# Peptides against a protein of PDB entry 3JWR: the designs that were tried, part 41

Target 1, 323 residues: chain A of PDB entry 3JWR
Amino acid sequence: TRELQSLAAAVVPSAQTLKITDFSFSDFELSDLETALCTIRMFTDLNLVQNFQMKHEVLCRWILSVKKNYRKNVAYHNWRHAFNTAQCMFAALKAGKIQNKLTDLEILALLIAALSHDLDHRGVNNSYIQRSEHPLAQLYCHSIMEHHHFDQCLMILNSPGNQILSGLSIEEYKTTLKIIKQAILATDLALYIKRRGEFFELIRKNQFNLEDPHQKELFLAMLMTACDLSAITKPWPIQQRIAELVATEFFDQGDRERKELNIEPTDLMNREKKNKIPSMQVGFIDAICLQLYEALTHVSEDCFPLLDGCRKNRQKWQALAEQ
Target 2, 298 residues: chain A of PDB entry 3JWR as posed
Amino acid sequence: TRELQSLAAAVVPSAQTLKITDFSFSDFELSDLETALCTIRMFTDLNLVQNFQMKHEVLCRWILSVKKNYRKNVAYHNWRHAFNTAQCMFAALKAGKIQNKLTDLEILALLIAALSHDLDHRGVNNSYIQRSEHPLAQLYCHSIMEHHHFDQCLMILNSPGNQILSGLSIEEYKTTLKIIKQAILATDLALYIKRRGEFFELIRKNQFNLEDPHQKELFLAMLMTACDLSAITKPWPIQQRIAELVATEFWEQGDQVGFIDFVCTQLYEALTHVSEDCFPLLDGCRKNRQKWQALAEQ

## One batch from the design tools (peptide)

Design b1_p16_1 (made by RFdiffusion4)
Fold by OpenDDE base, seed 5:
Structure b1_p16_1 (fold): chain B 323 residues (1-323), chain A 16 residues (1-16)
Amino acid sequence: as target 1 above (323 residues)
Amino acid sequence: STLLEEILAEHVEPLD
């Protein structure tokens, strides 16, 4: 395609020029081509292109294929969300110095998972999919969408001309796919809530050890969630704009719940409850985000900008909730 | 309902 030719021929700017090492990064001013160039830079600067012998054209095609398999009519869970998740992963690996704690296969898997974790997202949650009796709810009982996202990821990775993992051994390939699956499934907040207590207790007791395979898997899951939720850490103007996209998608679901399921939506999904957004954001930060970024900062102090951003945004949302 | 309960209700819990 013309898009592939343009991407493959383009000079890829440095990570410094693209600001993709910054936790404060915003994609709002970037074109789709620039987001693809940023993605190439992430793979290159993590040594993934060299270490796994990726062909440049194949990587370009894969990135464009991933981008194409996000829906354009979904307000939040689109290519830009996946790209921002991957950028936060890159920043956590580089600026947060987590790269030195992980294997190249784990880094490869996390970057692919971050870009792929919401593939073909429909702008509705697992509860809606289940309650609407969608065909996907017949295939999977739990983490319905996350299983679908992984299936889409696997489909793309196996598609002709998209095989970025073709340089791996059979064992490396199996290991990478296992980690990708675990990382995508870990983006189900129900799984996060179930598992986070173990992670926080290990940190609190100073018993956390990345040399333990179970604790490594647990850490990768927590890191995926930290990157997926990283919008809450962004500078306030960026955070507000992203919160509006999330609210738009949730209200679109709530409107469908009324129309299609004949149910009253929860306050989170209810357009008429827009005035509760500030208090809901405070509750979300307290219930889900703060402890995660605190624990991540204990693993690597260089991740502090995520915690600091989350705390600052909590204060901003609290001030709006008091008005 | 706490926001946590609302968030939990939006996700299908994995079968143990």
Scores: peptide ipSAE 0.030, ipTM 0.700, DockQ to the pose 0.103; fails the geometry check
Fold by OpenDDE base, seed 3:
Structure b1_p16_1 (fold): chain B 323 residues (1-323), chain A 16 residues (1-16)
Amino acid sequence: as target 1 above (323 residues)
Amino acid sequence: STLLEEILAEHVEPLD
């Protein structure tokens, strides 16, 4: 395609030029081509292209295929969300110095997972999928969408001309797919809630050890969630704009719940309750986000900008909730 | 919190 030709022939700017190591990064001003260039830079600067012998054209095609399999009619869970998740992962690995704590296969898996974790997202949550009796709800009982996202990821990875993992040994390939699956499934906040207590307790007791395979898996899950939720850490103008996208998608779901399922949506999904957004954001930060970024900062102090951003946004949302 | 319950309800797939 012309898009592939343009991407494959383009000079890829440095990570510094692209600002993709910044926790404060915003994609709002970037074209789709620039987001793809940023993605190439992430793979290159993480040494993934060299270490796994990726062909440039294959990587370009894969990126464009991933981007194509996000829906354009979804307000938040689109390519830009996946791209921002991957950028936060890249920033956490580089600026947050987490790269030094992980294997190349883990890094490869996390980057693929971050880009792929919401593939074919429909702008509705697992509860809606279940209640609508969607065919996916017959296939999977738990983490319905996350299983679907992984299936889409696997489909793309195995598609002709998209096989970025073709340079891996069979064992490396199996390991990578395992980690990708675990990382995508970990983006289900229900699983995060279930598992986070163990992570926080290990940190609190100063018993956290990445050499332990179970603790490594737990950390990768927490890191995925931290990147997935990273919008909450962004500078206030960026945070506010992203919160509007999230609210738009949630309200679209709530409107569908009323129309298609004949149910009253929760306050989070209810367009009539838009005035509760500030207080809901405070509650979300307190219940979900703060402890995660605190714990991540204990693993690597260089991740502090995520925690600091989250704290600052809590203050901003609280001030709005008091008006 | 009601929000946690809402978030959980959104993600409440039966946790195995």
Scores: peptide ipSAE 0.031, ipTM 0.713, DockQ to the pose 0.073; fails the geometry check
Fold by OpenDDE base, seed 4:
Structure b1_p16_1 (fold): chain B 323 residues (1-323), chain A 16 residues (1-16)
Amino acid sequence: as target 1 above (323 residues)
Amino acid sequence: STLLEEILAEHVEPLD
């Protein structure tokens, strides 16, 4: 395609020029082409292109295929969300120095997972999919969308000309797919809530050890969630704008719940409760985000900007909640 | 918390 030709022929700017190592990064000013160029740079600077012998054209095609399989009519869970999740992963790996704690296969899997974790997202949560009796709810009982996202990821990875994993051995390929699946499934916040206590307790007791395979898996899950939720860490103007996108999507779901399912939406998804957004954001930060970024910062102190950003945004949301 | 319950209600436990 012309898009592929343009991307494949383009000079890829440095990570410094693209600012993709910054935790404060914003994609708002970037074109779709620039987001693809950033993604190429992430793979290159993580040594994934070299270590796994990726062909440039294949990588370009894969990126464009992933981007194409996000819906444009979804307010938040679109390509830009996936791209920002991957950028946060890149920043955590580079600036946060987590790269030195992980294998190349784990890094490869996490980057693919971050880009792929919301593929074909419908702008509705698992509860809506289940309650609407959607065909996907017949395939999966739990983490319905996350299983679908992984299936879409796998489909793309196996599509002709998109096989970025073709340089891997059979064992490396299996390992990578396992980690990708686990990482995508870990973006189900229900799983995060279920598992985070073990992670926090290991950190609290100073017993956390990445050489333990179970603790490694747990860490990768927590890192995925930390990147997925990273909008809450962004500079306030960016955070506000992203919160508007999230609210738009949630209110659209709530409107559909009311009209299609005859259900009164929760306050989080109720357009009539938009005045509660600031207090709900404070509650979300306190209940979900703070401990995660504290624990991540304990694993790598260079991840502190995520925690600091989260704390700053809590203060901003609290100030709005008091008005 | 009500918010945590709302968040949890959005997600279904995995089979595997």
Scores: peptide ipSAE 0.031, ipTM 0.705, DockQ to the pose 0.089; fails the geometry check
Fold by OpenDDE base, seed 2:
Structure b1_p16_1 (fold): chain B 323 residues (1-323), chain A 16 residues (1-16)
Amino acid sequence: as target 1 above (323 residues)
Amino acid sequence: STLLEEILAEHVEPLD
């Protein structure tokens, strides 16, 4: 395609020029081409292209295929969300120095998972999919959308000309797919809530050890969630704009719940309760986000900008809730 | 918290 030719022939700017190592990064001013260039730079600077012998054209095609399999009519869970998740992962690996704590296969899996974790997202949550008796709800009993996202990821990875993992051994390939699956499934907040207590306890007791395979898996899950939720850490103008996109998508779901299911939406999904957004954001930060970024900062102090951003946004949302 | 319960209700919990 013309898009592939343009991407494959383009000079890829440095990570410094693209600012993709910054936790404060924003994609708002970037074209789709620039987001793809950023993604190439992430793979290159993590040594993934060299270590796994990726062909440049195959990587370019894969990136464009991933981007194409996000829906354009979804307000938040689109390519830009996946790209920002991957950028936060890259920043956490580089600027947050987490790269030094992980294997190349784990890094490869996390970056692929971050880009792929919401593939074909429909702008509705697992509860809606279940209540609407959608065909996906017949395939999976839990983490319905996350299983679908992984299936889409696997489909793309196995598609002709998109096989970025073709340089891996059979064992490396199996390991990578296992980690990708676990990482995508970990983006289900229900799984995060179930597992986070173990992680926080290990950190609190100073018993956290990445050499333990179970603790490694737990950490990768927590890191995925930290990147997925990273919008909450962004500078206030960016956070506000992203919160509006999230609210738009949630209200669109609530409107569908009323119309299609004859259900009164929850406050989070209810357009009529827009005035509760600031207080709900404070509650979300306190219930979900703060402890995660605190724990992540204990694993790597260089991740502090995520925690600091989250704390600053909590203060901003609290001030709006008092208005 | 009520919000945590709402967030949990939006996700299908894994079967143990």
Scores: peptide ipSAE 0.028, ipTM 0.692, DockQ to the pose 0.105

Design b1_p16_1_s1 (made by RFdiffusion4, then SolubleMPNN; from b1_p16_1, 9 letters changed)
Fold by OpenDDE base, seed 5:
Order: structure tokens, then C-alpha cells, then sequence
Structure b1_p16_1_s1 (fold): chain B 323 residues (1-323), chain A 16 residues (1-16)
């Protein structure tokens, strides 16, 4: 395609030029081509292209295929969300120095998972899928969308000309797919809530050890969630704009819940409750975000900008909630 | 409904 030709022929700027190592990164000013260039740079600077013998054209095609399989009519859970998740992963690996704690296969899997974790997202949560009796709800009883996202990821990885994993051995391939699946499933907040207590307790007791395979898996899950939720850590102007996108998508779901399911939406998804957004954001930060970024900062102090950003945004939301 | 309940999905093991 013309898009592939343009991407494959383009000079890929440095990570410094693209600012993709910054925790404060914003994609708002970037074109779709520039987001793809950033993604190539992430793979290159993580040594994934070299270590796994990726062909440049195949990587370009894969990136474009992933981007194409996000819906354009979804306000938040689109390519830009996936791209920002991957950028946060890259920043955490590089600037946060987590790269030194992981294997190349784990890094490969996490980057693929971050880019793929919301593939074909429909702008509705698992609860809506269940209540609407969608066909996907017949296939999976929990983490319905996350299973679907992984299926989409696997489909793309196996598509002709998109096989970025063709340089892997059979064992490396199996390992990578296992980690990708676990990482995508970990983005279900229900699973995060279920598992985070174990992680926080290990940190609290100073018993956390990445050499333990179970604890490694747990850490990768927590890291995925930290990147997925990283919008809450961004500079305030960026945070506000992203919160508006999230609210738009949630209100769209609430409107559909009224129309299609004849139910009153929750406050979070109720357009009429827009005035509660600031207080709900404070609640979200306290209930979900703060402890995660505190724990991540304990694992690597260089991740502190994420925690600091989260704390600053809590203060901003609290000030709005008091008006 | 709590904020957590509004965000989380139902956890039932799949039939896979």
C-alpha cells in the first residue's frame, strides 16, 4: 500500500527527537505516520529488531496492521491509547530502567502486548458485553474483551507479511505468546484488583524478587496496568483532555445502556452526572492508581515521575471537586 | 455501586 511504502522509506528520527523516552510525552500533535515512526524507534532502541532479526518492511506492515485494527469511531480505546500505552512502556523500560530487570523476550512480549492490548475495542466494557448478550460473552466468561484482543493480536502476528516473530525459535515463540497473552489479560482491571494485593504485600514486606518466576509474572502484569492507566500521570493539560475522551466513551456506553438495554447507567457512565467527574477521578486515583505507582517506584526509583504525576493530578481533581 | 464495581468485570473462569 501507499501507506506502507511511505512508512518503510521514511527516516526514523531518534528517540530524543521524538521525546518517546519522556514520561510527560503527548501524542496529540503527532500524525498517524509519526506514531508509526515512534513505534519503529521503540522496537529498534529496545534492540528487538536486531536480536530477533526483524525485517523492516515486515515490522512496518505489522505496525500498520495493528493500527488498522483499532476502531476510529471509539473515543478513547483506539490506536492512540494503545500507542500511548506502548510509549509509557518504552519510557518505563528506558528512563525507568526496567529494561535491565527483564529478558529480551519479556520486553518483546510487553511491547507487542501494549500495542495490541485493546485491538478491535468497541468502546464498551465487559459488563456491557455480558448484559447485551453479545456473541463474545458466549466464548468467554471473564475478561471477555481481553481474550478477544489477544485473539486479534494472534491473528495479526500470523497474517502473511506481518510475521515479526519469524526469527524466533519455536520455544522463544511459545514463550513470547504466553507472555503476550498474560500481559493482555492483565489489562482487565478486575484481574488487577484480584492480584495487586499479592504484589503490594511482597513490596511492603521487602520480599519482592524478580528472580522468582511467579513474582516476575506478577510484576509484568502490574507493569502493563501501570502503562495502561498512565494517562492519569500525564501533565495536567494532557490529563484533562484524556479524561474528556474517557468520559465521552463512557457516556456513549451509558446512552447505549439506556437505549438498548433499558437500564439506568452508573454515575461513571451517566452523562447527567458529568459534575461528579472530578470527585470520581479522585476516587479512581485513590482506589486504583496511587498504590500501583508507589509500588512501581519502589521496584525502580526512576519511575517516580509516574507517581509524582499521579499525585499532582489528584490535587488538581480534588480542587475541582471542591468548587 | 462502588467505583470499583463500576470499573471491574465479572470474574468467572472461561469454558476454554
Amino acid sequence: as target 1 above (323 residues)
Amino acid sequence: MSLLEEIESTYIPPLE
Scores: peptide ipSAE 0.025, ipTM 0.678, DockQ to the pose 0.104
Fold by OpenDDE base, seed 2:
Structure b1_p16_1_s1 (fold): chain B 323 residues (1-323), chain A 16 residues (1-16)
Amino acid sequence: as target 1 above (323 residues)
Amino acid sequence: MSLLEEIESTYIPPLE
């Protein structure tokens, strides 16, 4: 395609020029081409292209294929969300020094997972999928959408001309896919809530050890969630804009719940309750976000900008909730 | 479109 030709022929700017190591990064002013260039730079600067012998054209095609499989009519869970998740992962790995604690296969898996974790997202949550009796709800008992996202990821990775993992051994390939699956599934907040207590306790007791395979898996799950939720850490103008996108998507679901399921939506998804957004954001930060970024910062102090951003945004949302 | 129709699993073939 013309898009592929343009991407493959383009000079990829440095990570410094693209600012993709910044936790404060915003994609708002970037073209789709620039987001793809950023993604290439992430793979390159993490040594993934070299270490796993990725062909440049194959990587370009894969990136564009992933982007293509995000829906354009979904307000938040689109390519830009996946891209921002991956950028936060890259920043956490580089600027946050997490790369020094992980294997190349884990890094590869996390980056692929971050880009792929919401593939074909429909702008509705697992609860909606279950209540609507969607066919996907018959395939999976839990984490319905996350299983679907992984299936989409696997389909792309195995598609002709998109096989960025072709340079891996069979064992490396299996390991990578396992980690990708676990990482994508970990983006289900229900699983996060279930597992986070173990992680926080290990951190609190100073017993956290990445050499333990179970703790490693747990950490990768927490890191995925931290990147997935990273919008809450962004500078206030960026946070506000992203919160509006999230609210739009949730309100669209709520409108569908009323119309199609004949149910009253929760406050989170109720357009009539938009005045509760600030207080709900404070509640979300307190219940879900703060302790995660605190724990992540304990693993690597260089991740502090995420925690600091989250705290600052809590103050901003609290001030709005008091008006 | 019904919600069910809108949420039908779609797959856009990867770029070749």
Scores: peptide ipSAE 0.025, ipTM 0.596, DockQ to the pose 0.025; fails the geometry check
Fold by OpenDDE base, seed 3:
Structure b1_p16_1_s1 (fold): chain B 323 residues (1-323), chain A 16 residues (1-16)
Amino acid sequence: as target 1 above (323 residues)
Amino acid sequence: MSLLEEIESTYIPPLE
């Protein structure tokens, strides 16, 4: 395609030029081509292209295939969300110095997972999928969409001309797929809520050890969530704009719940309760986000900008809630 | 926007 030719022939700017090492990064001004260039740079600067012998054209095709399999009519859970998740992962690995704590296979898996974690997202949560009796709800009882996202990820990885993992040994391939699956499934917030207590306790007791395979897996899950939720850490103008996108998607779901399912939406999904957004954001930060970024900062102090951003946005949302 | 309400899912770890 013309898009593939343009991407494959383009000079890929440095990570510094693209500012993709910045936790404050925004994609709002970037074209789709520029987001793809950023993605190539992430793979390159993490040494994934070299270490796993990725063909440039294959990587370009894969990126474009992933991008294509996000829906354009979804307000938030689209390619830009996946791209921002991956950028946060890249920033956490580089600027946050987490790269030094992980294997190349783990890094490869996390980056693929971050880009793929919401593939074919429909702009509705698992509860809606279940209540609408969607065929996927018959295949999976829990983390329905996350299983679907992984299936889509696997489909793309195995598609002709998209096989970015073809340079891996059989064992490396199996390991990578396992980690990708775990990482995508970890983006279900229900799983996060279930597992976070163990992580926080290990940190609190100063018993956290990445050499332990179970603790490593737990950390990768927490890191995925931290990147997935990273919009809450962004500079306030960026945070507000992203919050509007999320609200739009949630209200669209609520409208569908009312119309299609005859269900009164929750406050978060209810367009009539827009005035509750600031207080709900404070609640979300307190219940979900703060402890995660605190714990992550304990693992690597260089991740502090995520925690600082989250704290600053809490203050801003609180001020709006008091108005 | 708060993702708190997305926590409506229950996680049972797969037996895998």
Scores: peptide ipSAE 0.034, ipTM 0.704, DockQ to the pose 0.104
Fold by OpenDDE base, seed 4:
Structure b1_p16_1_s1 (fold): chain B 323 residues (1-323), chain A 16 residues (1-16)
Amino acid sequence: as target 1 above (323 residues)
Amino acid sequence: MSLLEEIESTYIPPLE
């Protein structure tokens, strides 16, 4: 395609030029082509292209395939969300120095997972899919969308000309796919809530050890969530704009819940409760985000900008809630 | 329903 030819022939700017190492990064001004170029740079600077002998054209095709399999009519859970999740992962790995704590296969898996974790997202949560008796709800009992996202990820990875993992041994391939699956499934916040207590307790007791395979898996899950939620850490103008996108998508779901399911939506998804957004954001930060970024910062102090950003945004949301 | 309860409600354990 012309798009592939354009991407494959383009000069890829440095990570410094693209500012993709910055925790404060915003994609708002970037074209789709520029987001693809940023993604190539992430793979390159993480040594993934070199270490796994990725053909440039194959990587370009894969990126475009992933981007294509995000829906354009979804307000928040689209390519830009996945791209921002991957960028936060890149920043955490580089600027946050987490790269030094992980294997190349783990890094490869996390980057693929970050880009792929919401593939074919429909702008509705698992509860809606289940209550609507969607065909996907017949395939999976829990984490319905996350299983679907992984299936889409696997489909793309196995598609002709998209096989960015072809340079891996059979064992490396299996390991990578396992980590990708676990990482995508970990983006279900219900699973995060279930598992985070173990992680926080290990941190609190100073018993956290990445040499333990179970603790490594737990850390990768927490890191995925930290990147997935990273909008909450962004500079206030960026955070506020992203929160509007999230609210739009949630209100669209709530409107559908009223119309299609004949139910009253929760306050989070109720357009009539728009005035509660600031207080709900404070509640979300306190209940979900703060402890995660505190724990992540404990693992790597260079991740502090995520925690600091989250704290600053809490203050901003609290000020709005008091109005 | 709290935000926490709302998020938790999305998890259905697999049938054992």
Scores: peptide ipSAE 0.033, ipTM 0.717, DockQ to the pose 0.090

